# Peptides against a protein of PDB entry 4N7V, part 59

Target 1, 222 residues: chain A of PDB entry 4N7V
Amino acid sequence: TLRSITSPLVAHRLKPIRQKTKKAVVSILDSEEVCVELVKEYASQEYVKEVLQISSDGNTITIYYPNGGRGFPLADRPPSPTDNISRYSFDNLPEKYWRKYQYASRFVQLVRSKSPKITYFTRYAKCILMENSPGADFEVWFYDGVKIHKTEDFIQVIEKTGKSYTLKSESEVNSLKEEIKMYMDHANEGHRICLALESIISEEERKTRSAPFFPIIIGRKP

## One batch from the design tools (peptide; made by RFdiffusion4, then SolubleMPNN)

Design b2_p15_6_s3 (from b2_p15_6, 6 letters changed)
Fold by OpenDDE base, seed 2:
Structure b2_p15_6_s3 (fold): chain B 222 residues (1-222), chain A 15 residues (1-15)
Amino acid sequence: as target 1 above (222 residues)
Amino acid sequence: DLEEELKELDEEFFA
């Protein structure tokens, strides 16, 4: 099943964006829907041959073929769905579209990993918890130039000198110089606080059923 | 950046 390969994408709270590659144009619309335009070149002109429009919650996929499948000239927005429109639920999506859905999902996950959910200013750093899941990315920008980037898979450190390295185990973290350990300790505390705040705020959103509270900024730069 | 990472993703899915 598609569900065994990926979960439904989640584009809620993401800003509109349009990104072009050689083979596709992928967009997050103002409606928070995700649109994948499959591009073909003919006579030095790019045409959109197929479009997947996915709902913000990832559960509904609308597929259409512009201009009766002949393609529509690539523009600054997706072509309107006029020809050969099919609508599927996530669980009923034909297998031939699974790879394209995965592409959209991976794109959304990438955007989420770069989208601030919580920004927290400490005395020493700007901390940012991102929107991606599971294991949201966490960045710490120290005011003195040190940077720490935590992902589910690794920790990247950029020192004041510009020296950069990646840590993939607890033993490597424990082997750090004492000066760097101080930055790591601060980063870990900021991370803990952001996760705690995320939990509290999410619970309040659930209770109130109000507009989204995220993204949120806590404190200000000194 | 996002553009570079998306290029890699495009190559993965459409090569």
Scores: peptide ipSAE 0.316, ipTM 0.906, DockQ to the pose 0.824
Fold by OpenDDE base, seed 5:
Structure b2_p15_6_s3 (fold): chain B 222 residues (1-222), chain A 15 residues (1-15)
Amino acid sequence: as target 1 above (222 residues)
Amino acid sequence: DLEEELKELDEEFFA
């Protein structure tokens, strides 16, 4: 099943974006829907041959073939669905579209990993918890130029000298110089605070059923 | 950054 290889994408709170690659154009719309436009080139002109439009919660997929499958010239936005529209639920999506859905999902996850959910200013750094899940990315920009980027898979450190390295195990983290450990300790504390606040705010959001509380900014830049 | 990662993603899914 599709569910065995990916979960429904979640595009809530993401800003509109349009990114062109060689074979596709992928967009997040103002509606927070996600569009994948499959592009073909004919006589040095790019045409959209197929569009997957996915709801913000990932559960509904609308597929259409612009201009009766002849394609529509690539523009600054997805072509409007006019003819031969198919609508599927996530669990009923034909297998031939699974790869394209996965592409959309990976794109959304990438955008989420770069989308601030919580920005927290400390005395020493700007901390940012991102929207991706599970294991949201966490960035710490120290005012002195040190940067720490935590993901589910690794920790990247950029030192004041510009030296950059990636840590993939706890042993590597433990082998850090004491000076770098101080930055890591601060980053970890900021991370803990952001996760705690995320939990508390999300619970209040659930109770009130109000407009989204995120993204939020906490503290002041010194 | 995003563009480079998307290029890699495009190659993964459509090459």
Scores: peptide ipSAE 0.313, ipTM 0.905, DockQ to the pose 0.805
Fold by OpenDDE base, seed 1:
Parts: sequence; C-alpha cells; structure tokens
Structure b2_p15_6_s3 (fold): chain B 222 residues (1-222), chain A 15 residues (1-15)
Amino acid sequence: as target 1 above (222 residues)
Amino acid sequence: DLEEELKELDEEFFA
C-alpha cells in the first residue's frame, strides 16, 4: 500500500512556495494544497503535462492532464483544472501515482524542516523548532556566531572560526571540547523548552478549536 | 539550500 511507503503529507501552516526543477514544478498554494506539475520540453518551450493537486492534509489527490494531455505552457501558477479530472483518496491512489506522491511528500517534509514552528530567543541565542515530524529539526543561532543544527539523525556544529563538523552519536557529543559543550548544553535546554511549549500550545489549540497558534515567537533578540 | 535539495530530489524521482 501507499501507506506502507509514506504517510499522508501535511502542509498545514506552510507558506506558499513555488519551486521549479527540470522535470517538475512543485508548489504549496495559498490554500495550503500541494501541487506537482510534471514538465516536458518541446521546441525549447516547457509544458505541464500532468498535475497532481494534493489537499493540505494529504488525504485527497486530484489529478488532471491539461489540454487533454497535450500539455499547457508552463506559467507562474498551475493550470486550472479542466474536464477529465480524477479524484482519489490517499488509500485509493493508483500505484502509478505513488512515486509522484512520494515526491510531493518529500518536498513538503523538506519545507517543514525549514519552517519555524517555535522561535525562542534566549540571552545567548535564537532557537528555532521546525515543523517537520517526527523529530523536528532544531536550530540554534548563537549571537556570537556559533550555530548548532539538530536533526533526528545528526547534530551539526559550526564554530566561531567557521569550522563545521557533524556528530552522529552520543559518544561524539561527549567528546566535544568543554567550550563547545557549553553551547550544546544551552542548545539542549532551548530544545527542551521549545518541546514543552509545543506540547502546551498544542493542547490549548485542541481545547479552543481556534485558529492555529503556530508559528509562535517567544522573547526578543537582546 | 532548498533549491539544491529539491534538485537532488528531482533527480531521484524523475531522472
């Protein structure tokens, strides 16, 4: 099943974006829907041959072929759906579209990993918890120039000198210089606080059923 | 950054 290889994408709270590659244009719309435009080149002109439009919750996929499959000239926005539109639920998506859905999902996950959910200013750093899940990315930008980027898989450190390295195990973290450990300790505390705030705010969102509280900014730059 | 990563993704899925 598609579910065995990916979960439904989640584009809620993401800002509109349009990114062009050689073979596709992928967009997050103002509606928070995700659109994949499959591009072909003919006589030095790019045409959209197929469009997948995916709901913000990833559960509904609308597929259409502009101009009856002849294609529509690539523009600054997806072509409007015409006749011959197919609509699928996530669990009923034909296998021939799974790879394209995965592409959209991976794109959304990438955008989420770069989209602030919580920004927390400490005395020493700007901390940012991102929207991706599970294991949201966490970035710490120290005002003195040190940077720490935590992902589910690794921790990247950029020192004041510009020296950069990646840590992939607890043993490597424990082997850090004492001066760097201080930054790591602060980063970890900021991370803990952001996770705690995320939990509290999410619970309040659930209770109030109001507009999303995220993204949120806590504190201010000194 | 995002553009470069997306190019890699495009190559993975469409090359």
Scores: peptide ipSAE 0.324, ipTM 0.908, DockQ to the pose 0.811
Fold by OpenDDE base, seed 3:
Structure b2_p15_6_s3 (fold): chain B 222 residues (1-222), chain A 15 residues (1-15)
Amino acid sequence: as target 1 above (222 residues)
Amino acid sequence: DLEEELKELDEEFFA
């Protein structure tokens, strides 16, 4: 099943974007829908041959073939759907489209990993919890130039000297110099606070049934 | 940054 390969993508709260590659143009629309335009080149002109438009919650996929499958010239926005539109639920998506859906999902996850959900200013650093899940990316920019980037898979450290390294195990974290451990401790505390705030705010958002509270900024730069 | 990562995704999915 598609669900065994990926979960429905989540594009909520993401800003509109349009990115062109060699084979595709991928967009997040103002509606927070995701569009994948499959591009072919003929006689030095690019044409959109197929469009997947995915709902913000990832559960509905609309597929159409511009200009009766002949393709439509690539423009600054996805072509409008015309005739022969197919609409699928996530669980009913034909297998032939699974790879393209996975592409859209990976794109959205990438954008989410770069989209601030919570910005928290401490005495020593700017902390940022990102939108990706599970295990949201967490960045700490210390005012003295040290940077720590935590992901689900690794911790990257950039020291004042510009020396950078990646930690992938607890043993490597434990082997850090004492000076760097102090930065790590502060980063971990900021991370804990952001996660706690995320939980509390999400619960209030659920109760109020209002517009999204995120992204938020907490504290002020000293 | 994002553009380079997208190129990698494009190569992975559409090569």
Scores: peptide ipSAE 0.316, ipTM 0.907, DockQ to the pose 0.773

Design b2_p15_6_s4 (from b2_p15_6, 4 letters changed)
Fold by OpenDDE base, seed 3:
Structure b2_p15_6_s4 (fold): chain B 222 residues (1-222), chain A 15 residues (1-15)
Amino acid sequence: as target 1 above (222 residues)
Amino acid sequence: SLEEELQELHEEYFS
């Protein structure tokens, strides 16, 4: 099943973006829908031959072939759907489109990993919790130049000297120099606070059923 | 950069 390969993409709160590559253009629209335009070149002109338009919650996929499959000239936005439109739910998406959906999903996840959800200024650092899930990326930019980047898979450290290294186990974290451990402790505290705030704010958002509260900024740079 | 990572992702799916 498609679900065994990927979960439905989540594009909520993401800013619009359009990224062109040789064979495809991927976009997040103002509506927070995601579009994958498949591009072919004929006589030095690029044409959109196929479009996958995915809802912001990833559950609905609309597929159409512009201009009866002849293609529509590539423009600054996806071409309008034609009369020949197919609409699928996530669980009913034909297998031939699974690879393209997975691409869209990974694109969205990448964008989410670089999209601030919570920015928190401490006495020593700017902390940023990102939108990706599960295990959102967390970045700490210390004002003295040290940087810590936490992901679900690793922790990257950039020291004042510019020395950079990646930690992938608890043992490696425990082997850090004492001075670096101090930065890590602060980063972990900031991370804990951001996660706590995320939980509280998300709960309030659920209760109010209003516009999204995120992204938010807590505090200010000293 | 995001653009570089997107290019790598593209190559993975469309090469």
Scores: peptide ipSAE 0.304, ipTM 0.898, DockQ to the pose 0.831
Fold by OpenDDE base, seed 2:
Structure b2_p15_6_s4 (fold): chain B 222 residues (1-222), chain A 15 residues (1-15)
Amino acid sequence: as target 1 above (222 residues)
Amino acid sequence: SLEEELQELHEEYFS
């Protein structure tokens, strides 16, 4: 099943974006829907031959073929659905579209990993918890130039000198120089606080059922 | 950058 290889994409709170590549254009719309436009070139003109429009919660997929499959000239937005329109739930999506859905899902996850959910200013750094899941990316920009980037898979450190390295195990973290450990300790504390605040704020959102609180900024740069 | 990573993702699915 599709569910065994990917989860429904989640595009909530993401800003609109349109990314053109050679064979496809992928967009997040103002409605927070995700569109994949499959592009073909004929006589130096680009045409959209197929469109996958995915709901913001990833559970509904609308597929259509502009101009009866002849294609619609590529524009600044997806063409309106007119011909051969099919609507599927996530669990009923035909297998022939799974790869394209996976592309859309990975695109959204990538955008989420670059989208701030919580920005927290400390005395020494700007901390940012991102929107991606599971294991949201966490970035710490120290005012003196040190940067720490935490993901589910690794920790990247950029020192004042510009020296950069990646840590993939606890033993490597424990082997850091004392000076770097101080930065890591601060980063970890900021991370803990952001996760705690995320939990509290999410619970309040659930209770109020009002407009989203995220993204949120806590504190200010000194 | 985001654009670079998106290019890599595109190549994986459409090359």
Scores: peptide ipSAE 0.302, ipTM 0.898, DockQ to the pose 0.832
Fold by OpenDDE base, seed 4:
Structure b2_p15_6_s4 (fold): chain B 222 residues (1-222), chain A 15 residues (1-15)
Amino acid sequence: as target 1 above (222 residues)
Amino acid sequence: SLEEELQELHEEYFS
């Protein structure tokens, strides 16, 4: 099943973006819907031949073929659906579209990994918890130039000198120089706080059932 | 950069 490969994408709170590549254009719309436009070139003109429009919660996929499949000239926005529109739920999406959905999902995850959910200024650093899940990216920009980037898969450290390296195991983290461990400790504390705040704020957001509370900025740069 | 990573993602799915 598609679900065994990926989860429904979540584009809530993401800013609009349009990324053009050779064979596709992927967008997050103002509506927070995600569109994948499949592009073909004919006579030096690019045409949108197929569009997957995915709801912000990823659960509904609308597929259409502009101009009866002849294509619509590529523009600065997806072509509007007209006739012969197919609408699918996530679990009923035909297999032929799974790869394209996976692409959209990974695109959204990538954007989310670079979209601040919580910005937290400490005495020493600007901490940013991102929107992606599971295991949201966490970045710490120390005011002295050190940077730590935590992902689900690794921790990247950029030292004051510009030296950078990646840590992929706890043993490697434990083998860090003492001076770097201090930065890691601070980063971890900031991370813990952001996660705690995320939980608390999310709960309040759930209770109020109003506009989203995120993104949020806590504190200010000293 | 985001653009670079997006390009890599594109190549993975559409090359």
Scores: peptide ipSAE 0.310, ipTM 0.899, DockQ to the pose 0.835
Fold by OpenDDE base, seed 1:
Parts: sequence; C-alpha cells; structure tokens
Structure b2_p15_6_s4 (fold): chain B 222 residues (1-222), chain A 15 residues (1-15)
Amino acid sequence: as target 1 above (222 residues)
Amino acid sequence: SLEEELQELHEEYFS
C-alpha cells in the first residue's frame, strides 16, 4: 500500500514556494496545496505533461494532463485543471503515481524541516523549532557564532572557529569538550522549552478553533 | 541549503 511507503503529506502553515528542476516543478500554493508538474522538453520549449495536485492534508490527489495530454507550456504557476481530471483519495491512489506522491511528501517534509514553528530568543541564542514531524528539527544560533542543529538522527555542531562535526550517539555527546557541553546544555534547555510551549499552544489552538497560532516568535534579539 | 537538498531529492526520483 501507499501508506506502507509514506504517510499523507501535511503542508499546513507552509509558505508558498516553487522549485523548478529539469524534469519536474514542485510547488506549495497559496492554498497550501502541493503541485507536482512533470516537465518534458520539446524543441527547446518545456511543457507540463502531467500534474499531481495534492490537498494540504495529503488525503486528496487530483491528477490531470494539460491540453489533452499534449502538454502546456511551462509557466510561473501550474496550469489550470482541465475537464479531464481524476480525483483519488490517498488510499485509492493508483500505484503508478505512488513514486510521484512520495516525492511530493519528501519535498514537503524537507520544507517543513526548514520552516520555523517556534522561534525563541534567549539571552545567548536564537532557538528555532521546525515544523517537521516526528522529531522536529531544532536549531540554535548562538550570538557568539556557535551553531547547534538537532535532528531525529544526529546533532551537528559548528564551533566559533568554523569547525564542524556530527554526533550520532550519547557517547559522542558525552565526550564533548566542557566548553561545548555548556552550549549543548543551553540548546537542550531551549529545546525543552520550545517543546513545552508547542504543547501548550497547540492545546489552546485546539480549544479555540480559530486561526493558527503558529508560527510564533518568543522574545526578541538583543 | 534547501535548494541543494531539493536538487538531491530530484535526482533521486527523476535521474
């Protein structure tokens, strides 16, 4: 099943973006829908041959072939759907489209990992909790130049000198220089606070059922 | 960067 390969993508709260590559253009629209345009070049002109338009919650996929399959010239936005469209639920998507959906999903996940959900300014650093899940990325930019980037899989440290290294185990974290441990401690505290705030804010958001509260900025740059 | 990672992702699926 498609579900065994990927979960429905979630594009909520993501800013519009359009990324052009050789064979495809992927976009997040103002509507927070995700579009994958499959591109073919002919006579030095690029044409959109197929479009997958995925709802913001990932559960509905609309597929159409512009200009009756002849293709539509590539533009600055996806071509409008034609009369010959197919609409599928996530669980009913034909297998031939699974790889393209997976691409869209991974694109969205990547964008989410770089999209601030909570920005928290401490006395020493700018902390950012990202939108991706599970295990949201967490970045700490210390005002003195040190950077810590935490992901579900690793911790990357960039020291003042520009020296960069990646930690993948607790043992490696424990072997850090004492001065770096201080930065790590601060980063961990900031991370804890952001996660706590995320929980509290999300609960309030659920109760009020109003406009989204995220992204949020807490504090100010010194 | 995001652009670099997107390029890598593209190559993975469309190369």
Scores: peptide ipSAE 0.321, ipTM 0.904, DockQ to the pose 0.803

Design b2_p15_7_s1 (from b2_p15_7, 5 letters changed)
Fold by OpenDDE base, seed 2:
Structure b2_p15_7_s1 (fold): chain B 222 residues (1-222), chain A 15 residues (1-15)
Amino acid sequence: as target 1 above (222 residues)
Amino acid sequence: EFDKEIEELTDEYLK
């Protein structure tokens, strides 16, 4: 099943974006729907041959073929659905479209990993918890130029000198120079605080059932 | 902004 290889994508709270590649244009719309436009080139003109439009919660997929399958000239937005329109639920999506759905899902995951959910200013740094899951990315931009980027899989450090390296184990973290450990300690503290705040705010959001609280900014640069 | 990463995804999934 599709569910065994991926979960429904989640595009809530993501800002609109349109990204062109050689073979496709992938977008998040104002409605927070995700569109994949499959592009073919004929006589130096690009045409959209197929469109997958996926709901913000990933559960509904609308597929259509512009201009009777002949294609529609690539424009600044997806073409309107006119021909060969099919609507599927996530669990009823034909297998021939699974890879394209995965593409859309991976794109959304990438965008989420770069979309701030919580921005927290400390005395020394700007901390940002991202929207991706599980294990949201966490970035710390120290005002003196040091940067720490934490992911589920690794920690990247950029020092004042511009020296950059990646840590993939606790042993490597423990072997850091004392000066760098100070930055790491601060980053970890900011991370813990952001996670705690995320939990508290999410709970209140659930209770109120009102407009989204995220993204949120806490404090300001000194 | 995400040009490189998205291009790689495109090549991987949309062959």
Scores: peptide ipSAE 0.557, ipTM 0.949, DockQ to the pose 0.830
Fold by OpenDDE base, seed 3:
Structure b2_p15_7_s1 (fold): chain B 222 residues (1-222), chain A 15 residues (1-15)
Amino acid sequence: as target 1 above (222 residues)
Amino acid sequence: EFDKEIEELTDEYLK
């Protein structure tokens, strides 16, 4: 099943974006829907041959073939659907479209990993918790130039000297110089606070059933 | 911005 490969994509709160590649244009629309335009080139002109439009919650997929499958000239926005539109639920999506759905999902995850959910200014650093899940990316930009980037898979450190390295195990973290450990400790504290606030704010958001509370900014640069 | 990463994803999934 598709569900065994990936979960429904989540594009809520993401800003509109349009990214062109050689074979496709992938977009997040103003509606927070995700659109994949499959592109072919004929006689030095690019045409959109197939469009997958996915709802913001990933559960509904609308597929259409512009101009009766002949293709529509590539423009600055997806072509409007007209005839021969197919609509599927996530669990009923034909297997032939699974790879394209995965593409859209991975794109959304990439965007989410770079989209601030919580920005928290401490005395020493700007901390940013991103939108991706599970295990949201967490970045710490120290005012003195040190940077720490935490992901589910690794921790990247950029020192004042510009020296950069990646840590993938606790043993490597424990082998850090004491001065770097101080930065790591601060980063971890900021991370803990952001996660705690995320939980509290999410709960309030659920209770109020209001517009999204995120993204939020806590404090300001000193 | 995402150009390189997205191009790589495109090559991986939409060959």
Scores: peptide ipSAE 0.556, ipTM 0.949, DockQ to the pose 0.823
Fold by OpenDDE base, seed 5:
Structure b2_p15_7_s1 (fold): chain B 222 residues (1-222), chain A 15 residues (1-15)
Amino acid sequence: as target 1 above (222 residues)
Amino acid sequence: EFDKEIEELTDEYLK
């Protein structure tokens, strides 16, 4: 099943974006829907041959073939669905579309990993918890130029000198210079605080059923 | 913005 491969994508709270590649254009719309436009080139002109439009919660997939399948010239937005429209639920999506859905999902995850959910200013750094899940990315931009980027898979450090390296194990983290460990300690503290605040705020959202509280900015730059 | 990463995803999933 598709569900065994990936979960429904979640595009809520993401800003609109349009990214062109050689074979496709992938977008997040103002409606927070996700569109994959499959592009083909004919006589030096790019055409959209197929469109997958996925709801913000990932559960509904609308697929259509512009201009009766002949393709529609690539423009600054997805072509309107006019011909050959099919609508599927996530669990009923034909297997032939699974890779395209996965593409959309991975794109959304990438965007989420770069979308601030919580921005927290400390005395020493700007901390940012991102929207991706599980294991949201966490970035710390120290005012002195040091940067720490934490993901589920690694920690990247950029030192004042510009030296950059990636840590993939606790052993490597423990082998850091004491000066760098101080930055790591601060980053970890900021991370803990952001996670705690995320939990508290999310719970309040659930209780009040209000409009989204995120993204949120806490504190101010000194 | 995400040009490199997205291009890599495109090559991976949309062959």
Scores: peptide ipSAE 0.559, ipTM 0.949, DockQ to the pose 0.848
Fold by OpenDDE base, seed 1:
Structure b2_p15_7_s1 (fold): chain B 222 residues (1-222), chain A 15 residues (1-15)
Amino acid sequence: as target 1 above (222 residues)
Amino acid sequence: EFDKEIEELTDEYLK
């Protein structure tokens, strides 16, 4: 099943974006729906041959073929659905579309990993907890130029000199220079606070059942 | 940056 290889994508709270590649244009719409336009080139003109439009919660997939499959010239927005529209639930999506759905899902995951959920300014750094899950990315931009980027898989450090390295184990973290450990300690504290705030705010959001509280900004740059 | 990652993703899934 599709569910065995991916979960429904979640595009809530993501800003609109349109990214063109050679073979496709992938977008997050104003409606927070995700759109994949499959592109083919004919006589130096690009045409949209197939469109997958996925609901913001990932559970509904609408598929259509512009101009009866002949294609529609690529424009600055997806072509409007016409005739022969197919609508599927996530669990009923034909296997032939699974790869394209996975593409959309991975795109959304990428966008989420770069979308601030909580921005927290400390005395020393701008901390950002991202929207992706599980194990949201966490970035710390120290005002002196040091950067720490934490993911579920690694920690990347960029020092003042521009020296960059990646840490993938606890032993590597423990072997850091003392000066860098200080930055790491601060980053970890900021991370803890952001996670705590996320939990508290999410619970309050659940109780309120109103508009999303995220993204939020805590504090300001000194 | 982001464009490169998306291009690579496209090549991976939309061959």
Scores: peptide ipSAE 0.560, ipTM 0.949, DockQ to the pose 0.915

Design b2_p15_7_s2 (from b2_p15_7, 6 letters changed)
Fold by OpenDDE base, seed 1:
Structure b2_p15_7_s2 (fold): chain B 222 residues (1-222), chain A 15 residues (1-15)
Amino acid sequence: as target 1 above (222 residues)
Amino acid sequence: DFDKEVEELVDEFLK
């Protein structure tokens, strides 16, 4: 099943973006829907041959072929759906479209990992919790030049000297120099606070059913 | 590499 290889993409709260690759253009629309435009080149002109439009919650996929499959010249936005459109739920998406859905999902995942959800300024650093889940990326930019980037899979450290290294186990973290451990401790505290705030704010969103509270900024740079 | 290309573009977009 498609669900066994990917979960429905989530594009809520993401800013509009349009990015072109060689074979496709991927967009997040103002509506927070995601579009994949499959591009072919004919006589030095690029044409959109197929469009997958995915709902913001990833559960509905609309597929259409511009100009009855002849293609539509590539423009600054996806071509509008016309006749002969197909609509699928996530669990009913034909297998022939799974790779394209995964393409969209990977794009959204990357965007989410770079999209601030909570920005928290401490006395020593700018901390940022990103939108991706589970295990949201967490970045700490210390004002003295040290940088720490935490993901679900690793921790990257950039020291004042520019020396960079990646930690992939608790053993490696425990083997850090004492001065670096101080930065890590501060990063971990900032991370804990951001996760706590995320939980509290999300609960308030649920109760009020108001417009999204995120992204949010806490504090200011000293 | 798709991920690298997209990541670079996203970084530029959010810069």
Scores: peptide ipSAE 0.028, ipTM 0.675, DockQ to the pose 0.099
Fold by OpenDDE base, seed 2:
Structure b2_p15_7_s2 (fold): chain B 222 residues (1-222), chain A 15 residues (1-15)
Amino acid sequence: as target 1 above (222 residues)
Amino acid sequence: DFDKEVEELVDEFLK
């Protein structure tokens, strides 16, 4: 099943974007829907041959073929659906579209990993918890130039000297120089606080059913 | 480089 490969994409709170490549244009619309336009070149003109429009919660996929499959000239926005429109739920999506959905999902996940959910300024650093899940990316930009980037898979450290390295195990973290451990300790504390705040704010959102509280900024740069 | 990352995704999923 598609669900065994990926979960429904989530594009809520993401800013509109349009990214063109040679083979496709992927967009997050103002409506927070995700649109994948499959592009083909003919006679030095680019045409959109197929469009996947995915709802913001990833559960509904609308697929259409502009001009009966002949294609529509590539423009600054997706073409309007006119011909051969099909609507599917996530669990009923034909297998032939799974790869394209997976692309859309991975793109959205990438955007989420770069989208601030919580920005927290400490005395020493700017901490940012991102939107991606599970295991949101966490970045710490120390005002003295040190940077720590935590992901689900690794921790990247950039020192003042410009020296950069990646840590993938607890043993490697424990082997760090004492000076670097101080930065790591601060980063971990900031991370803990951001996760705690995320939980508290999310609970309040659930209770009030109001407009989203995220993204949120706590504190200010000294 | 976000553009590079997107390109890599396209290469992987949209052959």
Scores: peptide ipSAE 0.034, ipTM 0.710, DockQ to the pose 0.908
Fold by OpenDDE base, seed 3:
Structure b2_p15_7_s2 (fold): chain B 222 residues (1-222), chain A 15 residues (1-15)
Amino acid sequence: as target 1 above (222 residues)
Amino acid sequence: DFDKEVEELVDEFLK
């Protein structure tokens, strides 16, 4: 099943973007829908042959073939849907489209990992919790130049000297120099606070049924 | 590499 390969993409709160790659143009629309335009080149002209438009929650996929499948010249926005539009739920998406859905999902996840959800200024650092999930990326930029980047898979440290390294196990974390552990402790505390605030704010957002509260900025740079 | 290309574009967009 598609679900065994990936979860429905989540494009909520992401800013509009349109990025052209070799084979496709991927967009996040103002509506927070995601569009994948499959591009082919003929006689030095690029044509959109197929479009996947995915809802912001990833659960609905609309597929159409511009100009009766002949393709439509690539423009600054996705071509409008014509007749013969197919609409699928995530769980009913034909297997032939799974790779393209995964393409969109990977793009969205990458954008999310670089999109601030909570920015928190401490006495020593700027902390940023990103939008990706589960295990959102967490970055700490210390004012003295040290940087710590936490992901679900690793922790990257950049020291004042510019020396950088990646930690992938608890043993490696435990082997850090004592001075670096102090930075790590601060980073972990900031991370804990951001996660706690995320939970509280999300709950209030649910109760109020209002526009999104995120992204937010907490505190000020000293 | 799709991921590399997208990463570069995303970084440019979000910087």
Scores: peptide ipSAE 0.030, ipTM 0.680, DockQ to the pose 0.101
Fold by OpenDDE base, seed 5:
Structure b2_p15_7_s2 (fold): chain B 222 residues (1-222), chain A 15 residues (1-15)
Amino acid sequence: as target 1 above (222 residues)
Amino acid sequence: DFDKEVEELVDEFLK
């Protein structure tokens, strides 16, 4: 099943973006829907032959073939649906579209991993918790130039000298120089605080059912 | 590689 290889994408709160690859254009629309446009080139003109439009919650996929499959000239936005529109739920999406959905999902996940959900300014650093889940990326930009990037899979450290390295195990983290451990400790504290705030804010957001509270900025740069 | 290409483009856009 599709669910066995990916979860429904979530594009809520993401800014509009349009990115062209060799064979496709992937977009997040103002509506927070996600579009994958499959592009073919004929006589030096690019045409959109197929469009997958995915709802912001990833659960509904609308597929259409512009101009009856002849294609529509590539533009600055997806072509409007015309004829032969198919609508699928996530669980009913035909297998032939799974790869394209995965592309959309990967794109959204990458965007989410780079989209601030919580920005927290400490005395020493700008901390950013990103939108991706589970295991949201967390970046710490120390004002002195040190950078720590935490993901679910690794921790990347960039030192003042520009030296960069990746830590993938607890043993590697424990083997850090004492100076770097201080930065790591601060990063971890900032991370903890951001996660706590995320929980609290999300709960209040749920209770009020108001406009989204995120993204949010806590504190200010000293 | 799709992921690499998208990642590079996303980095350019969001940074």
Scores: peptide ipSAE 0.029, ipTM 0.681, DockQ to the pose 0.104

